# Peptides against a protein of PDB entry 4GXB, part 126

Target 1, 277 residues: chain A of PDB entry 4GXB
Amino acid sequence: VPTEEVSLEVLLSNGQKVLVNVLTSDQTEDVLEAVAAKLDLPDDLIGYFSLFLVREKEDGAFSFVRKLQEFELPYVSVTSLRSQEYKIVLRKSYWDSAYDDDVMENRVGLNLLYAQTVSDIERGWILVTKEQHRQLKSLQEKVSKKEFLRLAQTLRHYGYLRFDACVADFPEKDCPVVVSAGNSELSLQLRLPGQQLREGSFRVTRMRCWRVTSSVPLPSGSTSSPGRGRGEVRLELAFEYLMSKDRLQWVTITSPQAIMMSICLQSMVDELMVKKS

## One batch from the design tools (peptide; made by RFdiffusion4, then SolubleMPNN)

Design b2_p21_1_s3 (from b2_p21_1, 11 letters changed)
Fold by OpenDDE base, seed 5:
Structure b2_p21_1_s3 (fold): chain B 277 residues (1-277), chain A 21 residues (1-21)
Amino acid sequence: as target 1 above (277 residues)
Amino acid sequence: LTLYPVAEFYTPEELFQEAVE
């Protein structure tokens, strides 16, 4: 791709558009710095955020595809997909809410966290009770961003990334589940027939290993599952989990977001390692 | 069905062992 100056659109979590002038040859960090400069985010806070490739759904929801890699060219990465549904999104990239304290000290950082949190609540990524929702709305009306965040930090699935509905083989084969990643775990929410909504927590520290696999289904004329295009690649995330003492079991999630899930796992592991050092 | 491993990752032993203990 020839090096040219281009206008690149980067979205915040709330859909706010940030337009930056960059080179087509600019790497992820270069683009991130440009976005930070446009937002007046200080340099020392840039590391708390990352750029993500997402697919915007018809309802405006974001399906996270992957984190943009360090040496990736964001403009090329998004435009090469030849679809307007793909976007670049700025989001915080740490898991421990303790790091919010560093970000919140800056006005721009505070605004970014606030906007993200509001969006996550509106999207149902952060789970709230009726009373909590009332409290949050009150704080939002008062524009008390710090207090809003402090309350939000106590909420279930604060800081989690919620994935699109998918399928897992746990607790039963072909179980529809909603996976969320955060707090060093994968949370699987499911409702089995005749049962209440339940959540399974899989802590990364109890995962011995995980893998992403891809498969191409055999062309069968009659067994085309409704809605699956012929020749669609099937992605799976499988992890070997310590269910009990000396008992390892493989759990497999079938999802087009398997890569993103794996990225989250690695990111959580990395953060834990940093804390342990 | 042809399966291809895309990537495999391991939890560091020190983190995993803490969960086992």
Scores: peptide ipSAE 0.324, ipTM 0.806, DockQ to the pose 0.800
Fold by OpenDDE base, seed 3:
Structure b2_p21_1_s3 (fold): chain B 277 residues (1-277), chain A 21 residues (1-21)
Amino acid sequence: as target 1 above (277 residues)
Amino acid sequence: LTLYPVAEFYTPEELFQEAVE
């Protein structure tokens, strides 16, 4: 693509549109800086956010595809897909809520976290009781953003990224699950026949390794996966987990978002390493 | 069905060892 000036749309979690003028040759960091400048976010807070490629669903929800890489060209990455459903989204990119304290000290940072948190609650990514919802609404009406965030930080799955419903082979083969990533874990929510809702927690520190695999169904048309079209690529995330002392077991998640899940795992590992050093 | 690894990642030994201990 020839280098030229273009208008690029970047969305916040709440769907707010940020239009920036960039070059087609601008890399991810260049675009991120442009967005920060447009929002009046200070330079020292840019590192707390990242740009993500997402698919906007019919209901307006975002399905995260992947994080844009450092040497990637966001304009090319999104436009090459030739579909209006794909968007670039700005979101915080750290996991430990302690970092919220740094971001919240700035008005723009506070607003970004607030907007993201409101959206995550509305979309059901953060789990709330009826009473908690009432309290949150009250704080929202008062426009008490700091207090809102402080309450939200105590809620289940605060700071998690929720994925689309998919399938796992744990605890049983072909279990429908909802996966969420956050707090240095993958949370798998599932309901087996005749059972209550269950949540399995898989801490990244107990994962020896993980891998993303791609598969193509055989031409014979025999697919073990219901609902897949002929010839569709199947992505899987598999991780080797320490279930108990000296007992490793592979867990496999079949999901189009396997790449994004892997990115989350790496990001959580990286953050833990930083905190440990 | 043919499976091909796209990428494989490992948890740093420091973090994994802490989980085992």
Scores: peptide ipSAE 0.330, ipTM 0.808, DockQ to the pose 0.809
Fold by OpenDDE base, seed 1:
Structure b2_p21_1_s3 (fold): chain B 277 residues (1-277), chain A 21 residues (1-21)
Amino acid sequence: as target 1 above (277 residues)
Amino acid sequence: LTLYPVAEFYTPEELFQEAVE
């Protein structure tokens, strides 16, 4: 691709648009720095955020596809898909809420976390009771961003990334689930017939390994997943989990976001390793 | 149905062992 100056749109979690002038040859870090400069985010806080490729759904929600890698050219990565549904999103890229303290010390960092958290609550990624929702709304009306975040940090699935509804083979085959990644775990929410909502927590420290696989349904095969066209690639995330002492079991999630789930797992592992060092 | 591995990752032994202990 020839090197040209272009205007690139980067979205915040709440859909706010940040326009930056970059080169088509600028790598992920270059674009991230440009976004930071546009927002007046200090250089020492840039590392707490990443650029993500997402697909914007009809309802305006974001389906995370993957984190942009360092070697990538964000302009090329998003435009090569030839669909207006794909966007680049800026989001915090750490899991431990303790790092919020570092980011919140800066006005811009505080605003970014606040906007992201508000959006996550509105989208149902963070789970709130009616009373908690009332308290959050009160704080939002007062524009008390720090207090809002402190309360939000105590909420269920704070800091989690919620994925689109998909299918798992746990606890039963072909079980519809909603997967969320955060706090060094994958949370699988499911409702079996005649049962209450259940949540399965899979801590990464109890995962021996995980893998992403790809498959193509046979044209004559009835094994096509419901709602997928013939010949579409099916992605799966499988992880080997320590269910009990000396008992490993494979759990498989069938999802177009299997790659993103794997990226989350690796990211959580990496963060844990840093904290352990 | 043919499955092709795309990538495989392992939890570091230090983290995995800590969870088992």
Scores: peptide ipSAE 0.328, ipTM 0.807, DockQ to the pose 0.794
Fold by OpenDDE base, seed 4:
Structure b2_p21_1_s3 (fold): chain B 277 residues (1-277), chain A 21 residues (1-21)
Amino acid sequence: as target 1 above (277 residues)
Amino acid sequence: LTLYPVAEFYTPEELFQEAVE
């Protein structure tokens, strides 16, 4: 692609559009800096955010595809997909809520965290009780952003990334699950027929390894999973988990977002390593 | 069914060992 100046749209978590003028040859960091400049986010806070490729659903929800890598050209990455449903989103890129304190010290950072948190609550990524919802609504009406965030930080799955419904082989084969990543874990939520909602927590520190695989189903006379046509690429995330002392078990998640899940795992591991150093 | 590895990652020994101690 020849180097040209273009207008690139980057969305915030709440769907707010940020238009930036960049070069088609600008890499991810260049675009991120342009977005930060447009928002008046100070340079020392840029590292707390990343650009993500997402697919916008009909209801306006975002399905995270992957984090844009440093070597990528965001304009090319999004336009090459030839679909308007793909967007670039700015989101915080750390897991420990302690880092919120650094970001909240700046007005722009505070606004970004607030907008993201409101969106996450509205989308059901953060789990709230009726009373908590009332309190949050009151704070939102008062535009008490700091107090809103402080309350939100105490809520279940604060800071988690929620994925689209998918399938896992845990606790049983072909089990429909909702996966969320956060707090150095993968949370698998499921409801079996006639049972209460269950959650399995898989801490990254108990994962020996993980892998992403792709497969092409062979043309078999047996109807594969109804939602995927014959020959469609199937992505899976598999991790080897320490279930008990000296007992490792593979858990496999089948999801189009397997790559994003893997990115989350690596990101959580990286953050833990930083804390340990 | 043919599986192709896309990527494989390992938890650092330091983190994994701490979990088993």
Scores: peptide ipSAE 0.327, ipTM 0.807, DockQ to the pose 0.776

Design b2_p21_1_s4 (from b2_p21_1, 11 letters changed)
Fold by OpenDDE base, seed 2:
Structure b2_p21_1_s4 (fold): chain B 277 residues (1-277), chain A 21 residues (1-21)
Amino acid sequence: as target 1 above (277 residues)
Amino acid sequence: LELYDVAVYYTPEELFQEAVD
């Protein structure tokens, strides 16, 4: 792509649009810096955020596709998809809520965390009781952002990334699940007909390994599987989990967001490694 | 028949441990 100056739209978690002038050749960090500058986010806080490629759903929610890598050209990455549904989103990129303390010391950082948290609650990514919701609303009305975040930090799935409904082979084959990544785990939520919500928690520290599998149906003449359009890529995330002592079991998630899930796992592992070192 | 592309990732051994219940 020829190098030229372009206007690039980056969204915050709440859908706020940030327009930045960048070069088509600007890499992810360059764009991130431009966004930070536009927001007046200090340089020392840039590292707490990342750019993500997302698909905007009909309801305005974001389906995270992947984290933009350092070598990527965000403008090219998003425009090459030739669909207006794809957006670039700025979001915090750490998992441990302790890092919120660093970010919220700055007004802009605080605002970003607040906006993200509000959005996550509104989207149902963070799970709240009725009473908690009331408390949060009260704090929101008072525009008490710090107190809002402090309360939010105590909530279930705070800081988690929620994925679109998908299918897993746990606890049974072909189970519809909602996967969330956060706090060094994958949470698989399952609601079977007539049953209560069940959650499986899979800590990354008990994952021996994971794999992402991409498969494409071969044009074999006979079996037109009716529903899968010719050439639809199937993605799966599988992880080998230590269920008990000396008992490893594979869990497989079939999801178009398998890549993003894997990115989350790696990111959580990386963060844990940093803490351990 | 499907063509598969597989990427495998490992949890560092220093992190991978059995949690004592």
Scores: peptide ipSAE 0.454, ipTM 0.857, DockQ to the pose 0.632
Fold by OpenDDE base, seed 4:
Structure b2_p21_1_s4 (fold): chain B 277 residues (1-277), chain A 21 residues (1-21)
Amino acid sequence: as target 1 above (277 residues)
Amino acid sequence: LELYDVAVYYTPEELFQEAVD
């Protein structure tokens, strides 16, 4: 692609549009810096955020596809998909809520965290009780952003990334699950008919390894369901988990977001390694 | 199923630990 100046749209978690003028040849960090400059985010806080490729759903919700890598050209990455459903989103890229303290000291950082948190609550990514919801609403009406965040930090799945409903082979084969990543774990939520919501927590420190596989179903002559076209790539995330002493078990998640899940796992591992050093 | 691609990642030994319940 020839190097040209272009206008690139980057969305915040709340759907706010940030337009930046960049070169088609600008890499992810260059675009991130341009977004930061547009928002007046200081340079020392840029590292707390990343650019993500997402698919915007009809209801305006974001399905995270992957984090944009350093070597990528965001303009090319998003336009090559030839669909307006794909967007670039700015989101915080750390897991430990302790880092919120660094970010929220700055007005712009505070606003970004606030907007993200409000959005996550509205989307049901963060789980709230009725009373908590009332308290949050009151704080939102008062525009008490710091207090809002402090309360939000105590809520279940604060800081988690929620994925679209998918299928896992745990606790049994072909279980419909909702996966969330955060706090150095994958949370698998399952509701079977007539049963209570069940949650499995898989800590990354008990994962020996994980893998992402892409496969193409063989054209089996049997009329399997017409909806999955004969040539659609199936993505799976599998991790080998220490269930008990000396007992490793593979858990497999079938999801088009398997790559994003893997990125989350790696990111959590990286953050833990930093803390240990 | 025809396997097209596989990427494998390992948790560092320093992090991988058996939780003592």
Scores: peptide ipSAE 0.453, ipTM 0.857, DockQ to the pose 0.635
Fold by OpenDDE base, seed 5:
Structure b2_p21_1_s4 (fold): chain B 277 residues (1-277), chain A 21 residues (1-21)
Amino acid sequence: as target 1 above (277 residues)
Amino acid sequence: LELYDVAVYYTPEELFQEAVD
């Protein structure tokens, strides 16, 4: 791609558009800095945020595809997909809510966290009771952003990324599940026939390893699996989990977002390693 | 027949903890 100045749209979690003028050759950090400058976010807070490639669904919800890597050219990465449904989103990229304290000291940082949190609640990524919802709405009406965040930090799945509905082989084969990543875990929500909603928590510290598998069916005249088009890539995330003492078991999630899930796992591991050091 | 690509990641040993139910 020839180097030229372009206008790039970056979305906030709430769908607000940030337009930045960048070069097509600008790498992820360059674009991130441009976005930060546009928002008047201080340089020392840039590291708390990342750019993500997402697919905007028909209802306006975001399906996270992956985090943009340092070597990537965001303009090229998004435009090469040749689909308007793909967007670049700015989101906080840490897991420990303690880091919110650093970010929310700044007005712009506070606003970003607030907007993200409101959006996550509205999307159902953060789970709230009726009473909690009432309290949050009251704080929102008062525009008490700090208090709103403090309350939100106590809520279930605060700081989690919620993925699209997918399939896992746990606790049974071909179980429909909703996966969320956060707080150093993968949370699998499922409803088995005739049962109440259940949640399985898989802590990364009990994962020995994980793998991402990509498979492409070869061209054949044979009937493809129901619901899969010819040549459709199948992605799976499998992790070997310590179920009990000396008992390791593989759990496999089949999802187009398997790569993003793996990125989350690695990111959580990295953050834990930093804290341990 | 399918083509496969696999990437494997390991949790650092210092983070991986044995636990009893």
Scores: peptide ipSAE 0.451, ipTM 0.854, DockQ to the pose 0.602
Fold by OpenDDE base, seed 3:
Order: structure tokens, then sequence, then C-alpha cells
Structure b2_p21_1_s4 (fold): chain B 277 residues (1-277), chain A 21 residues (1-21)
């Protein structure tokens, strides 16, 4: 792509549009800085946020595809997909809610966290009881952003990234699950026939390793993936988990978002390493 | 299915918990 000045749209979690003028050759950090400048976010807070490639669903929700890497050209990355469904989203990129304290000290940072949190609650990424919902609505009506966030920080799956429904081989083969990443874990929500909703928590510190695999149907073979057409790439995330003392077991998630899940795992690991240093 | 690509990642030893909770 030739180097030229373009208008690039970056969305916040709530769908708010931020238009920035950038070069097609600008890398991820350059675009992020442009977005920060547009929002009046101070330089020292830029590192708490990242740009993500997402697919906008019919209901306006975002399906996260991957985090944009530093060497990427965001304009090229999004436009090369040749679909208006793909968007660039600004979101916080840390997991420990303790870092919220740094971000909340700034008005713009506070607003970004607030908007993200409201959206996550509305989308069902953060789980709330009826009473909690009432309290949150009251605080929202009062525009008490700090108090809203303090309450939200106590809620189930605060700070988690929720993925689209997919399939896992745990606890049973071909089990439909909803995966969420946060708090140094993968949470798998599942409902087996005749059973209540169950949640499996898989802490990253109990994962020895994980892998992402991409596969294609064999030309002469039956597609082992029901409902997938010939030639469709299947992505899987598998992790080797310490179920008990000296007992490792592989868990495999089949999902188009396997790459994003892996990025989350690595990001959580990286953050834990930073905290230990 | 035919395997096309694989990427493997390891949890650092200092983070990996070998004890049962």
Amino acid sequence: as target 1 above (277 residues)
Amino acid sequence: LELYDVAVYYTPEELFQEAVD
C-alpha cells in the first residue's frame, strides 16, 4: 500500500468512534498515540491500552480476533480483510484490577474504564445479580464513575474477555462451552444435558504449556468438523493442565478465536512475570 | 483433518504450580 494520509476509525468498547488522521505506513504504536492524543489521554497511560482487531456482530457486540502487534500497520491490517465487519477497538490491556487505580486518576482514563465496564456489563461479560444491577444503574444515573468502577471491580468476571460460544473436549467430547479469559485463568462455562450450568476454572499457573493448531480438511476424507464446509480452517487451543498432583491432562478448545485465547494466555503470563520482578 | 501449523507456548517454571491446591 502506498504511503498516504488516511482517516482511520477506532472504536471504544461502547462503540464510540474515534477518527484519527494517520499514515497508511503508521505502525500500531503510532496509531495508538494518535488515538490517545485525540482522546487527550496522557502519554504515561498509553501503555495500559492496546488496539485489537475485532469482528462486529449483528447485535453490535465485538468478537475479538487478535491484538494488533507492534510491527503491524493497523490501516492495512483492517482494510485488507475487505469487510466492514472488521473494526479496530481500543481496550485496556492489563488484567490485574490494581492497575485501574493508576488509570482512574486521570479523567480520560476514568472515562475509558467506565465506558468499557458499562459495555461489558451490558453485553453480559461481567456477571451481575439483580441487586447488583440495581446498584450499578443507580450509580450510572448519578454519573458516579469512580463508585461504579469500585463496585464493578468486585463483580464476577470483572476484567474478563468473553469469547463466542465454541466447543471443548472437557469434561466430555464436543461439549458446547463459553470461554472467558481473565484473572490469570480461562473460565469455561458449560451446560450438559440434564445438568445445571457449570464453570470450570483453569488457572494459567497450572498450565504447563498450551498450543494453537490450524488444520484443514483432508481432500479425500470426511470433514470431522460438523457444519464446516470443505476448505475451512479449524483452529484449536489446547493446554496441558495440572488436574491434580502429578496428573496432567490436555484440554482442547475448538474455536475461531483460538489465536486470541492464546494471546490472552501469554498476556496474563507476561503480567504475572512483571509482578514477580 | 490435516495439520497445517502449530505454535507451542510454555508457562515459565517460576509460575507453574506443581502442587495441588
Scores: peptide ipSAE 0.452, ipTM 0.855, DockQ to the pose 0.652

Design b2_p21_2_s1 (from b2_p21_2, 11 letters changed)
Fold by OpenDDE base, seed 3:
Structure b2_p21_2_s1 (fold): chain B 277 residues (1-277), chain A 21 residues (1-21)
Amino acid sequence: as target 1 above (277 residues)
Amino acid sequence: PLYLVAEFENPELFDEAAASL
């Protein structure tokens, strides 16, 4: 692609648009710096955020596709997909809420975390009781961003990334599940027929390994899984999990977001490794 | 056909977790 100056749209979690002038040849970090400059985010806080490729759904929700890598050209990465549903989103890229303290010290950082958290609650990524929701709304009305975040940090699945509904082979084959990544775990929520909502927690520390696989369904007359077009690539995330002492079991998640799930796992592992160093 | 896209191992954290069980 020829090097040209272009206007690139980057979205915040709440859908707010940030327009930046960049070169088509600018790498991910260059674009991130441009976004930070546009927002007046200090340079020392840039590392707490990343750019993500997402697919915007009809309801305005974001389906995370992957994190943009350092060597990528964000303009090319998003435009090469030739669909307007794909967007670039700025989001915090750490998992431990303790890092919120560093970000919240700055007005712009505080605003970014606040906007993200409000959006995550509105989208049901963060789970709230009726009373908690009332308290959050009260704080939102008062525009008490710090207090809002402090309350939000105590909520279930704060800081988690929620994926689209998919299928897992745990606890039974072909179980419909909602996967969320956060707090060094994958949370699998499922409702079996006649059962209450159940959650399985899979801590990354108990994952020996994981893999992403891709398969093309053979045109053989086997039951097309509902919602997959003929010939669509099937992505799976499989991880080997320590269920108990000396008992390893493979768990497989079938999802078009398997790559993003794997990125989350690696990111959580990396963060834990940094804390141990 | 099935293709391996990526594989990751977590030896250090896993060994610690296994030892705690």
Scores: peptide ipSAE 0.448, ipTM 0.927, DockQ to the pose 0.796; fails the geometry check
Fold by OpenDDE base, seed 1:
Structure b2_p21_2_s1 (fold): chain B 277 residues (1-277), chain A 21 residues (1-21)
Amino acid sequence: as target 1 above (277 residues)
Amino acid sequence: PLYLVAEFENPELFDEAAASL
């Protein structure tokens, strides 16, 4: 791609648009720096955020596709898909809420975390009770962003990334689940007919390994589920989990977001390793 | 056909977790 100056749109979690002038040859970090500059985010806080490729759903929600890598050219990565559904999103890229303290010290950082958290609550990524929701709304009305975040940090699935509904082979084959990644775990939520909501927590520390696979289903003569066209690529995330002492079990998640899930796992592992060092 | 896209291992954290059980 020839090097040209272009206007690139980067979205915040709440859908706010940030327009930056960049070169088509600018790498992910260059674009991130441009976004930071546009927002007046200090350089020392840039590392707490990343650019993500997402697909915007009809309802305006974001389906995270992957984190943009360092070598990538964000303009090319998004435009090459030739679909307006794909967007670049800025989001915090750490898991431990302790790092919020560093980001919250800056006005811009605080605003970014606040906007993201509000959005995550509105989207149902962060789970709230009625009473908690009332408290959050009160704080929002007062525009008390710090207090809002402090309360939010105590909420279930704070800091989690929620994925689109998918299928897992746990606890049984072809089980519909909602997967969320955060706090060094994958949370698998399921509701079977006539049953209460169940959650399986899979801590990354108990994952021996994981893999992402791609497959093309054989044309079986049986009615493919109406939503998956014949010949669509099936992505799966499989991880080997220590269920108990000396008992390993494979868990497989079938999802078009398998790559993103894997990226989350690696990111959580990396963060834990940094804290351990 | 099944293709492996990527595989990751987590030996350090896993070994520690396993030892704690």
Scores: peptide ipSAE 0.448, ipTM 0.927, DockQ to the pose 0.787
Fold by OpenDDE base, seed 4:
Structure b2_p21_2_s1 (fold): chain B 277 residues (1-277), chain A 21 residues (1-21)
Amino acid sequence: as target 1 above (277 residues)
Amino acid sequence: PLYLVAEFENPELFDEAAASL
């Protein structure tokens, strides 16, 4: 792509549009810096955020495709897909809520976390009780952003990224599941016919390894999963999990978001490694 | 056909977790 100045749209989690003038040749960090400058986010807080490629669903929700890598050209990455459904989103890129304290010290950082958290609650990524919802709404009405976040930090799946419904081979083959990544785990929520909602927690610390694979399903094995056409490339995330002492088991998730899941796993591992050092 | 896109290992955290069991 020839180097030229373009107006690039970057969305916040709540769909707020941030327009930045960048070069088509600007890399991810350059674009991120431009967004930060536009928002008046200080340089020392830029590292707490990342740019993500997402697909905007019909309902306005975002399906995360992947994190934009450092070498990428965001303009090219998004436009090459030739679909207006694909967007670039700014989101926090850490997992430990303790880092919120650093970000919240700045007005812009606070606003970003607030907007993201509101959106995550509205989308059902963060799970709330009726009473908690009432409290959150009250704080939102008062625009008490700090208090809102402090309450939100206590909620189930705060800081998690929720994926689209997909399929796993756990606890049994072809189980429909909703996967969420956060707090150093993959949470698999499933409801089998006639059963209560079950949640499996897979801590990343008990994952020996994981892999992403791509395959073409055989005609006989093509389950029409939502969002997959017949003959589409099948992406899978498989991880080897320590179920108990000296007992490893492979768990496989079939999802178009397998790459994003893997990115989340690596990111969580990296963060834990930083804390350990 | 199945193709490996990426593979990751988690030795340090895993070994620590395994030792704690």
Scores: peptide ipSAE 0.446, ipTM 0.926, DockQ to the pose 0.775
Fold by OpenDDE base, seed 2:
Structure b2_p21_2_s1 (fold): chain B 277 residues (1-277), chain A 21 residues (1-21)
Amino acid sequence: as target 1 above (277 residues)
Amino acid sequence: PLYLVAEFENPELFDEAAASL
């Protein structure tokens, strides 16, 4: 792609559009810096955020595809998909809420975290009781961003990334689940027939390894599930989990977001490793 | 056909977790 100056749209979690002028040859960090500059985010806080490739759903929700890598060219990465559904989103990229303290010290950082958190609550990524919701709404009406975040930090799945409904082989084969990544875990929420909502927690520290696989279903004549076109690539995330002492078990999640899940796992591991060093 | 896209190991954190069990 020839080097040209282009206008690139980057979205915040709440759908706010940030337009930046960049070169088509600008790498992810260059674009991130441009976005930061546009928002007046200081340089020392840039590292707390990342650019993500997402697919915007009909309802305006974001399905996270992957984190943009450092060597990527965001303009090329998004435009090469030739679909307006794909967007670049700015989001915080750390997991430990302790880092919120650093980000919240700056007005722009505070605003970004606030907007993200509001959006995550509205989308049901952060789980709230009726009473908690009332408290949050009250704080939102008062525009008390710091207090809002402090309350939000105590909520279930604060800081988690919620994925689209998918399928896992745990606890049973072909279980419909909603996966969320955060707090150094994968949370699998499922509702089995006639049962209450259950949540399984898989801590990354107990994952010996994980892998992403891609397969093309053979056109077997019979079970054309009507919605999956013949020949769609099936992505799976499989991880080997220490269920108990000396008991390893593979858990497999079938999801088009398997790559993103793997990226989250690696990111959580990396963050934990940094804390240990 | 199944293709491996990526594989990751977590030896340090895992070994620590395993030792604590």
Scores: peptide ipSAE 0.446, ipTM 0.926, DockQ to the pose 0.803; fails the geometry check

